# Peptides against a protein of PDB entry 6J07: the designs that were tried, part 62

Target 1, 107 residues: chain A of PDB entry 6J07
Amino acid sequence: GQRGWFCGSVSQDLRQFWVAEGGTISDPRAADFLFSCDASHPDTLRIYQSLDYIEDNATVFHAYYLSAVANAKIKNSVALGHFILPPACLQKEIRRKIGSFIWEQDQ

## One batch from the design tools (peptide; made by RFdiffusion4, then SolubleMPNN)

Design b2_p19_8_s4 (from b2_p19_8, 10 letters changed)
Fold by OpenDDE base, seed 1:
Structure b2_p19_8_s4 (fold): chain B 107 residues (1-107), chain A 19 residues (1-19)
Amino acid sequence: as target 1 above (107 residues)
Amino acid sequence: SLDELLNRLLERAAALEAR
C-alpha cells in the first residue's frame, strides 16, 4: 500500500488521483509520501520542522508529480526524484546546480 | 555539502519509488 499525506496546497483532483491509483491518505507521521505544492505553506513548514524530516526520515515531493504520472504516455516514465520539494532556503542553491524545478517549467 | 544532500534526497526518493 501507498500511504500519502497532502498539504492543503494540493488540489482535490490530485488527491483523488492518488486514491484512484490505490493510495490512501494519512497523517504525516504514518505517510510514506508527503506531497505539497508550496514549500512555504504552513502545513509543509510543519513537516520541515518535524523530527522525522530533521532526522532525514521524511521527504516532501511536489504534488505535480501526480499530475505528471496521470498524463504520462509511458507508465513508470516519471521519476519521483525529479519532484523533491526542498525547503525554500535551499531552493536557490539547488536551482544553480540542477536548473529550474520541473513544476516551475510547466507553470 | 549540497551535492551530498541532493544525493541523499535522490536515494530516498528512489527507495520510496521501489516500494
Scores: peptide ipSAE 0.426, ipTM 0.875, DockQ to the pose 0.526
Fold by OpenDDE base, seed 4:
Structure b2_p19_8_s4 (fold): chain B 107 residues (1-107), chain A 19 residues (1-19)
Amino acid sequence: as target 1 above (107 residues)
Amino acid sequence: SLDELLNRLLERAAALEAR
């Protein structure tokens, strides 16, 4: 099964979608998928500061990925890599290289 | 470098999708 963790910034609807699609919800250390809607949220900041993240064993994704999947006619047409949520301190540099994040374009 | 970081992140995303 797919184990996911959710920042408090993620809506209950997206969490329910994850479970409905066969996912389970676990603590960050046990989860393979880490979802957040806010890189500055205390929950997410704790992830960025964790040993797992520092040692490149964890990746945070923007939960908008789940919304995109839910609305996609073809599920595999949504690439998870487009929804990587880096720490705030790196976002400016990343935007210069790859452009604005997908979740920002819909705002 | 930033390029290396991005590559690592993308590789992890690809690995997760492959599961």
Scores: peptide ipSAE 0.421, ipTM 0.874, DockQ to the pose 0.551
Fold by OpenDDE base, seed 3:
Structure b2_p19_8_s4 (fold): chain B 107 residues (1-107), chain A 19 residues (1-19)
Amino acid sequence: as target 1 above (107 residues)
Amino acid sequence: SLDELLNRLLERAAALEAR
């Protein structure tokens, strides 16, 4: 299945889109997809501090991915990997290596 | 390293999309 968890920073519209596309909403441990709009939000911080994340079994994605998918004409034209949302402490270094995050470019 | 972390994250993202 397509099980997702959502940080409180994610709008209800994006959550509804997820469900409309066949996804379900679950707790972080059961979810395969973890979405957030704010790496500093308490909900997201709890993910980064969880054993699943520390043990490299979880990934947080920026919820802007869902907006991009909703607006795309071609299926699979939006790459999930472009929307990895790392902890705030790593973002500066990542920007140095890869450049600005895609959600920052479109805002 | 950061490169190793990024590679792991990208691989996991790809695996999720493949489902």
Scores: peptide ipSAE 0.423, ipTM 0.874, DockQ to the pose 0.516
Fold by OpenDDE base, seed 2:
Structure b2_p19_8_s4 (fold): chain B 107 residues (1-107), chain A 19 residues (1-19)
Amino acid sequence: as target 1 above (107 residues)
Amino acid sequence: SLDELLNRLLERAAALEAR
């Protein structure tokens, strides 16, 4: 199974999609997939400050990934790696190096 | 470095997709 955690910034529709696709919702410590729409949201900040994240045992993904999957015509055409949501302090440098994030392009 | 961080993050994402 796929265990996911959701920041309060993620819509209920995306959470429901996750469950409809066979996922379960859990606390961040038990989750394999951590979803957020806001790197500055208090829920997400707590993840970035957690020991699991600091020790490189957790990754936060932008929940727009789920929207992309839902709308994808070809299964597996959406790469999860394109939706990594790093802390705000790193985003500027990442954008400079590899360009704007995919969720920013489509907004 | 930033490159090393990105590589680690991408590797973790790939591992999750492979499950």
Scores: peptide ipSAE 0.426, ipTM 0.874, DockQ to the pose 0.555

## One batch from the design tools (peptide; made by RFdiffusion4, then SolubleMPNN)

Design b2_p20_1_s1 (from b2_p20_1, 9 letters changed)
Fold by OpenDDE base, seed 1:
Structure b2_p20_1_s1 (fold): chain B 107 residues (1-107), chain A 20 residues (1-20)
Amino acid sequence: as target 1 above (107 residues)
Amino acid sequence: DELKELIKKSKELLREILGL
């Protein structure tokens, strides 16, 4: 199974989609996937400050990934790697290198 | 796995930025 943690910034609809697709919801330490819609949300900030994240044992993904999956016309066409949500202080520099994030393009 | 590689590359980019 796949266990997911959700920042408070993530809508109930996306959480429900996760569960509907067979996922379960757990605390961050037990989760296989960490989802957030706001790098500056206190919940997400706590993840970035955790030992698991600092030691590169955790990755935060933008929950828009789930929306993209839900709306995808081709199964498995959505690349999770494109939805890594970095700390806010790094996002400007990342945009200079790779362009705007996918979730920003669709907003 | 391609997905794992994309994640890995993305995190590597983050580490590079942190080193700037």
Scores: peptide ipSAE 0.047, ipTM 0.566, DockQ to the pose 0.232
Fold by OpenDDE base, seed 3:
Structure b2_p20_1_s1 (fold): chain B 107 residues (1-107), chain A 20 residues (1-20)
Amino acid sequence: as target 1 above (107 residues)
Amino acid sequence: DELKELIKKSKELLREILGL
C-alpha cells in the first residue's frame, strides 16, 4: 500500500482520488508521499522545517500530480519527479534555471 | 533532473550550515 499525507491546501477531490486509487492517508511521519498545493501553507512549512526534510529523508510533491494522473491515459506517463514542490525560498532560483513549474503552466 | 539536483544541493547546503 501507499501512504500519503496531505497538506490542508490540497482539495478533498484530490484526496478522494488518492484513496480511490488504493492509497491511504496518514500523518507525515508515516507517509510515503507528501502532497501539498502550497509551499507557504503552514502544514507544508512544518515539513520543510523538519529534521527529516533537512536530512533529505522527505520530499514534498505538488498534489497537481494526482490531477495529472487522473487525466492521463497511462498512469506511468506522468513523472512524479516533475512535481517536486520545493520550499518557497528556493522557487525563484529554480524558476530562473528551469522555468515555470509544471503545475503553474495550466494556470 | 536539474530540479532534483537543485533541491538536493540546497538541502546539502542547509546541512552544512546547520552542522548536520
Scores: peptide ipSAE 0.070, ipTM 0.623, DockQ to the pose 0.075
Fold by OpenDDE base, seed 4:
Structure b2_p20_1_s1 (fold): chain B 107 residues (1-107), chain A 20 residues (1-20)
Amino acid sequence: as target 1 above (107 residues)
Amino acid sequence: DELKELIKKSKELLREILGL
């Protein structure tokens, strides 16, 4: 199975979709996937400040990925890499180089 | 790819600041 952690900013619907697809929900340390909808949420900030994240052993993804997968119904058709959620302090620079994030485009 | 690189550089900077 796949273990996921969810920031409080993620809706219950997306969490339920994760579980429906065979995923389980765990604490950040045990999770294989970390999902958030808000880089400034306290839960997510704690991740960014953790040793696991700083040591490049963790990646936060925007939970909109799950919505995209649900709509596409084909997981492999949605590139997870496009949904990496960087810390807020990096987002402006990243947007200048690669454009607006996918979750921002569909708002 | 570029995104990952930026994040990587950021994490490296954080490690340097923290003395890790």
Scores: peptide ipSAE 0.082, ipTM 0.638, DockQ to the pose 0.068
Fold by OpenDDE base, seed 5:
Structure b2_p20_1_s1 (fold): chain B 107 residues (1-107), chain A 20 residues (1-20)
Amino acid sequence: as target 1 above (107 residues)
Amino acid sequence: DELKELIKKSKELLREILGL
């Protein structure tokens, strides 16, 4: 699907890119993709605390993925899986196993 | 895809802790 939800932490430019590429914006329950730039933002925290997320029916992605797609020569060269945004309480453990997140490397 | 698997395992652990 092409339905996306956006945390308030995501810039208008990235939202506009999503729409320009044929995506639509919806509420979290209807969305196929959930985007955020801040795991500690109240909007994102509500997702992490939801039953859908706990039961593995939802995944949050860092919106920097959209920027990477916009700047890539080949759209398929950007792997969505590399942009999974986990809850803050899990990030340290994940970094120990896979290293720094992509969105942290450019900052 | 390793990250995705880690997230899934973490969620499974949370479900066990919460009794869901």
Scores: peptide ipSAE 0.071, ipTM 0.621, DockQ to the pose 0.108

Design b2_p20_1_s2 (from b2_p20_1, 10 letters changed)
Fold by OpenDDE base, seed 4:
Structure b2_p20_1_s2 (fold): chain B 107 residues (1-107), chain A 20 residues (1-20)
Amino acid sequence: as target 1 above (107 residues)
Amino acid sequence: DKIKELIKAAKEKLREILGL
């Protein structure tokens, strides 16, 4: 199984899905995957400010990935890379170059 | 780890897009 950390912005349903799929929940330092729904949430901001993140040893993903996986039922059909959640300060520039994030398209 | 490599590639792509 994989270890995941969840920002407080992530719903309990998505957390439960993670566990149902064999994942465990851990603190950010021990987690293999970091999930958030809000780059401006204090929990996520702490991640962005952490040494692990600054040294590029951590990646935050938008938890909508889990929703997409749940809906697809085929895990491999959803590209995790499309769900990288960068700090808010970078998001505007990214949107300008490659368009809206996948989690924003259906909102 | 395949997933780690995919993530790495994705991050590198984003950095390239941003010119970072």
Scores: peptide ipSAE 0.378, ipTM 0.849, DockQ to the pose 0.356
Fold by OpenDDE base, seed 1:
Structure b2_p20_1_s2 (fold): chain B 107 residues (1-107), chain A 20 residues (1-20)
Amino acid sequence: as target 1 above (107 residues)
Amino acid sequence: DKIKELIKAAKEKLREILGL
């Protein structure tokens, strides 16, 4: 099954969509997918500071991915990899090189 | 797992972009 953790920054609607699609909600250590809408949110910061994340065994995704999936007319047309949410300290450099993140383009 | 591999590749690409 799909186990997901959600930062407090993620809306209840997106959480409900996750569950409606067959996902379950778990604590970060048990989750297969970690969703956040704010790299600076305390919940997300705790993930970035965790051993699992530091050891590259965890990845945080922007929850906008779920919105994109919900709105997509073509299944599997949304690339999860484009929704990796890196720590805030890295985002400026990323934007400099490849432009704004997908979730920022629709804001 | 295909998803895990895709994520790994994406992370590696991101690191490449960052020059890390």
Scores: peptide ipSAE 0.379, ipTM 0.849, DockQ to the pose 0.366
Fold by OpenDDE base, seed 5:
Structure b2_p20_1_s2 (fold): chain B 107 residues (1-107), chain A 20 residues (1-20)
Amino acid sequence: as target 1 above (107 residues)
Amino acid sequence: DKIKELIKAAKEKLREILGL
């Protein structure tokens, strides 16, 4: 399936792109993909605190992935795995080891 | 599910980087 959940931090443009590409929007429990632009947003924090996430049955992705796909000539050239959005408490250590996240590089 | 496997691999790589 192609069901997505969106944090309130995600713009309407990115949501509309998801739908235009054949996706549907659902609640977090039914969603196949969870998108956020802010690990500290209350909506996203609720995901991190959920049983599904704690049991490693859920993954949050930065919604900038959708923008990257929209701008790419070949969709599969954008690696979804590079857009995993970890909880804020882990991000500092990640940056120390592998550098800034992709969504931070053009800011 | 190919996408599911790709996500799994990405998470495992991230955990490896973090030493988890």
Scores: peptide ipSAE 0.375, ipTM 0.849, DockQ to the pose 0.359
Fold by OpenDDE base, seed 3:
Structure b2_p20_1_s2 (fold): chain B 107 residues (1-107), chain A 20 residues (1-20)
Amino acid sequence: as target 1 above (107 residues)
Amino acid sequence: DKIKELIKAAKEKLREILGL
């Protein structure tokens, strides 16, 4: 199944879309997908500081992925990998090399 | 799991970018 955790920075609309698509909402430890809209949000920071994340057993995705899926004619056309949300400390370097993140381009 | 593999690949790509 699709178990998702959502940072408080994620809108209720996106959460509802997740559920409407068959997903369930769970705590971070049980979740298969972790969604956030803000790498600096306390909820997300706690994920980055967790043992699971430090041991590379967890990945945070920007919730804009769900918006992209919702608006896509073909859901499979949206690549989840493009929506990995790294800690803020890494984002500057990433932008320097490959440019702005997808979610930043539409904001 | 295909999704897990895709995520893994994406993370590896990201690490590669950071390593450049």
Scores: peptide ipSAE 0.378, ipTM 0.847, DockQ to the pose 0.411

Design b2_p20_1_s3 (from b2_p20_1, 9 letters changed)
Fold by OpenDDE base, seed 2:
Structure b2_p20_1_s3 (fold): chain B 107 residues (1-107), chain A 20 residues (1-20)
Amino acid sequence: as target 1 above (107 residues)
Amino acid sequence: DELKELIKKAREELRKILGL
């Protein structure tokens, strides 16, 4: 089974979709996937400041990934790597290279 | 671990996008 943690910035709809697809909700340490919609939310900031994250053992994904999966005709066609949510300080550099994040284009 | 490898691959994809 897949275990996920959700920042308070993530809607209940997306959380419910995760559970409907067979996922469970857990604390950040036990979670396989960390979802957030706001890199500046206190919940997400605590993740970025954790040892697991600093040691590159944790990755935060934008919860819009779940929306993309829900709307995709082929569920495995959504590239998880494009939904990595980095700290705000790194987002400018990323936008310079790719233009904008996917979740910014469709919201 | 399949999930661990999936996340690792995701990070690698981002690195490729950034040219790292």
Scores: peptide ipSAE 0.274, ipTM 0.796, DockQ to the pose 0.357
Fold by OpenDDE base, seed 3:
Structure b2_p20_1_s3 (fold): chain B 107 residues (1-107), chain A 20 residues (1-20)
Amino acid sequence: as target 1 above (107 residues)
Amino acid sequence: DELKELIKKAREELRKILGL
């Protein structure tokens, strides 16, 4: 199954979409997907500070991915990799490489 | 696990974007 954790920064609408698509909501340790809309939110910061994340066993995705999926007729057309939400300390360098993140353009 | 592979692929996509 698809187990997801959601930062408090994620809207209830996106959470509801996740559940409507068959996902379940769990704590971060049990989750397959970690969703956030704010790398600086305390909930997300706790993820970045966790051993799982530090050991590269966890990945945080921007919840806007779910909006993109909802708007896409073909789910596979949405590249999950474009929605990885890195820690704030890395975002500036990443923007130099790719420009603004997708969620910054559409939100 | 299929989901784990999906996430792995996502990370690889990011690396490609970054030219790493």
Scores: peptide ipSAE 0.279, ipTM 0.798, DockQ to the pose 0.351
Fold by OpenDDE base, seed 5:
Structure b2_p20_1_s3 (fold): chain B 107 residues (1-107), chain A 20 residues (1-20)
Amino acid sequence: as target 1 above (107 residues)
Amino acid sequence: DELKELIKKAREELRKILGL
């Protein structure tokens, strides 16, 4: 099954959607998916500082991906790659190329 | 692992977005 970790910045509704779709909640070491809504949240910062992340064995996704999946007619139409949440120190350079992150556009 | 492959593809999508 799908194992996910959630930063404290993620709403209860999105966590519930994950479970309703068959996912389980786990600690970061056991998780297949890591979800966050804030790259500067202490929970997420601990992920970025972990050996798994430093060695490119972990990826953090913005939890807004789950909202997009919930609202899409075809779940596969939502590109997971557009929801990768990089550390804050890298976001400026990324925005220079893509404009704005998808989770910033609905504001 | 299917999930590992999914995440790998996601990272590749990001690289394409960045032109890498």
Scores: peptide ipSAE 0.274, ipTM 0.796, DockQ to the pose 0.315
Fold by OpenDDE base, seed 1:
Structure b2_p20_1_s3 (fold): chain B 107 residues (1-107), chain A 20 residues (1-20)
Amino acid sequence: as target 1 above (107 residues)
Amino acid sequence: DELKELIKKAREELRKILGL
């Protein structure tokens, strides 16, 4: 099964979509997927500070991924890797290499 | 687990982008 954790920055609509697609909602330690819309939100910051994250056993994804999946016309056409939400301190460096993040382009 | 591998691959892609 797919267990997801959601930062408080994520809308209820996206949470509902996750559940409608068969996902369950759990605490971050039990979750398979961690979703956030704000790297600076206190909920997300706590993830970045956790041992699981520091030891590369956790990854935060921007919840816009779920919007992209919901609107996709082709199954599996949305690349999960493009929706990694890194800590704010790393985002400038990443933008220099890849340009703006997808969620910044479409919104 | 396929999902875990997918996430792992995503992290690896980010590391490549950062040159890490």
Scores: peptide ipSAE 0.264, ipTM 0.792, DockQ to the pose 0.426

Design b2_p20_1_s4 (from b2_p20_1, 12 letters changed)
Fold by OpenDDE base, seed 5:
Structure b2_p20_1_s4 (fold): chain B 107 residues (1-107), chain A 20 residues (1-20)
Amino acid sequence: as target 1 above (107 residues)
Amino acid sequence: SDIKALIKEMKKKLREILGL
């Protein structure tokens, strides 16, 4: 099964979509997928500071991915890898090299 | 899985960017 953890920054609508698609919600240690809308939110910061994350055994994704999937005619047309949410301290350099993140383009 | 492969490739790209 697909188990997901959600930062407090993620709306209930996106959480409900995850469950409607067959996902379950769990704590970060048990989760297969970690979703956040804010790299600076205390919940997300705790993930970045965790041993699992430091050892590269965890990845945080921007929850906007779920919105993109919900709106897509073909689910596999949305690439999850494009929604990796790095710590805030790294985002400026990333933007300099590859441009704005997908979740920022329509703002 | 295809998802794991995609994640791995994107992480690799990010690491390369940060190494520049």
Scores: peptide ipSAE 0.215, ipTM 0.766, DockQ to the pose 0.325
Fold by OpenDDE base, seed 3:
Structure b2_p20_1_s4 (fold): chain B 107 residues (1-107), chain A 20 residues (1-20)
Amino acid sequence: as target 1 above (107 residues)
Amino acid sequence: SDIKALIKEMKKKLREILGL
């Protein structure tokens, strides 16, 4: 199934879209997908600091993915992999080498 | 494309970038 956890930084609209598309909302440990709009939000920081994340058993995605899916003519045209949200401490170096993240380009 | 594969590839790419 599609079990998702949402950081407090994610709007209710995106959460509702997730549910409307058949997803369910769960706690981080039970979730298959972790969504956040802010790598520096306390909720997201707790994920990054968790054992599951440190052991690379969890991935945080930027919730803008859901916006992209909602606005896409074809849902499958949006690649989830492009929306991985790394910790803030890594983002600067990533941007330096590959440019701004997708969610930043539309802001 | 398989979602899991895309995630894996993206993680790999990020790790490569960070390693440079």
Scores: peptide ipSAE 0.220, ipTM 0.768, DockQ to the pose 0.362
Fold by OpenDDE base, seed 2:
Structure b2_p20_1_s4 (fold): chain B 107 residues (1-107), chain A 20 residues (1-20)
Amino acid sequence: as target 1 above (107 residues)
Amino acid sequence: SDIKALIKEMKKKLREILGL
């Protein structure tokens, strides 16, 4: 089983999907995957400020990944790596260089 | 795993973009 942490910004539906697919929900320290829908949410900010994150031992992913997986017709076609959610202060520069994030494109 | 490798690669790319 995979352990996931969820920011308060993530809907209950996405959390339920995670569990339905065999995942469990844990605190950030125990989680294998950290999900958020808002880089500016206090919960997510706490992650970015944590030693684990600063030391590059943690990665925050946009929870839209789960929605994409749920709706994918081809299994394994959704790349988790494309859903890395960086701190808000870095997003503008990233967009400037590589374009909008996937979750923004689908909005 | 393949996922870990992908994550690592994406992080690398992001760091390159940011000049880190």
Scores: peptide ipSAE 0.219, ipTM 0.770, DockQ to the pose 0.307
Fold by OpenDDE base, seed 4:
Structure b2_p20_1_s4 (fold): chain B 107 residues (1-107), chain A 20 residues (1-20)
Amino acid sequence: as target 1 above (107 residues)
Amino acid sequence: SDIKALIKEMKKKLREILGL
């Protein structure tokens, strides 16, 4: 199984889905995947400020990925890479260049 | 893995976009 960390901004349903799919929940340092629904949440901000993240050894993903996977039923049909959640300070520029994030398109 | 490669690609793309 894969180890995941979840920001407090992530619903319990998504956490439960992660576990149901064979994942485990761990602290950020031990996690292979970091999930958040809010780049401005204090939990996520701590990740962005961590050495692991600064040194590019960690990646935060928007937890909407899990929802997309759950809805798609075909896990491989959803590309995790499209759900990278960058710090809020970078999001405006990213949107300007490549458009709205995938988790924003249905909102 | 394919996912790992995609993540790397996307991060690279983002860095290019941001000029980092």
Scores: peptide ipSAE 0.217, ipTM 0.769, DockQ to the pose 0.300

Design b2_p20_2_s1 (from b2_p20_2, 11 letters changed)
Fold by OpenDDE base, seed 4:
Structure b2_p20_2_s1 (fold): chain B 107 residues (1-107), chain A 20 residues (1-20)
Amino acid sequence: as target 1 above (107 residues)
Amino acid sequence: SAAEEVAAAAELGRGALSLQ
């Protein structure tokens, strides 16, 4: 499916882009994709604290993915895996291993 | 479309919810 949930940290522009590109917006339980721009936002924290997330049944993606897709010249050239948004407590270690996140480089 | 790209990624095991 193409159902997306959006943290309050995500702009209306990106939400509207998602819908314009064929997606729908739903609550986290019904969503196929979870988007956020802030790992520390209360909405996102509630996701991280959920049993589904703890049991590795869900992943949060940085909404900058949508911006990257919007600006991409080649369709399907943007890798969703590069936009995983982990909890804040894990980000430092991840940066140490793989470098800065894409959204930190371009935003 | 953006939604289609995300959906395609999900089909390859890169979606937000592994249970779907």
Scores: peptide ipSAE 0.066, ipTM 0.650, DockQ to the pose 0.061
Fold by OpenDDE base, seed 1:
Structure b2_p20_2_s1 (fold): chain B 107 residues (1-107), chain A 20 residues (1-20)
Amino acid sequence: as target 1 above (107 residues)
Amino acid sequence: SAAEEVAAAAELGRGALSLQ
């Protein structure tokens, strides 16, 4: 499916792009994908606290993925895996191991 | 489409969840 949930931190432009590209918007329980731009936003924190997330049955992605897809020169060249958004408490250690997140890099 | 590209990467995990 192509149902997406969006944290309040995600701009209306990115939401509109999702819909324009054939996606629909739903609540988290019905969504196929979860998008956020802020791991510390209350909406996203509620996701991280959910039983499904704790049991590793859900993944949150940074909505900048959609911007990257929109601007990609080569179709299908953007890997969703590069945009996994972990809880803030884990990000420092992740940056130490793999470097800065792609959405934090200069355009 | 962008939505189709995301759907193709669904193997990375589910987005749907039950909020507690």
Scores: peptide ipSAE 0.070, ipTM 0.656, DockQ to the pose 0.054
Fold by OpenDDE base, seed 3:
Structure b2_p20_2_s1 (fold): chain B 107 residues (1-107), chain A 20 residues (1-20)
Amino acid sequence: as target 1 above (107 residues)
Amino acid sequence: SAAEEVAAAAELGRGALSLQ
């Protein structure tokens, strides 16, 4: 499905792109995709604190993924996995092991 | 590792999400 939830940190432009591509916007519980631009935003923090997330049944993605898709020649060429947005407490270690996040660098 | 944990969580995420 293409049900997506968006943190308040995500721009209206990206939300509109999602809808334009056939997606729908829903609450976090019903969403297939969770998008955020800020791991420290209250909306996102609530996701991280949810049972679904704690039990690894949910993943938050950085909404920059949608920007990358919008700008890609091939819509399905962008790897969603590169846009996983982990809690702030884990980001330092992740950067140390696999490098800076894609949304933090020019493409 | 933290990176591996995140990757694993993504694959198990709702909507049958993967690391695409």
Scores: peptide ipSAE 0.027, ipTM 0.586, DockQ to the pose 0.053
Fold by OpenDDE base, seed 2:
Structure b2_p20_2_s1 (fold): chain B 107 residues (1-107), chain A 20 residues (1-20)
Amino acid sequence: as target 1 above (107 residues)
Amino acid sequence: SAAEEVAAAAELGRGALSLQ
């Protein structure tokens, strides 16, 4: 499926891009993909607290992925795995091991 | 499409949701 949920932290432009590319927007329970730009946003925190996420049946992705895809016309395919957005409590340790997140490097 | 690319990526690894 192509159903996406978007945190309130995600711009309307990225949401519109998703729809223009054939996606639909749904609530988190019905969504196939979960997008956020802020792990500390209340909307995203609710996802992290959900049973599906706690049981490792859900993954939140940084919506910057959509921007990268939009701009990758002359580049190789963008890897979704580079855009996993973990809870804030894990981010510092992850940065220590693998470096800064890709969405932080382009800022 | 971008949505299709996202869907394809989810199939190759851990998807966004297990219900996909």
Scores: peptide ipSAE 0.058, ipTM 0.642, DockQ to the pose 0.059

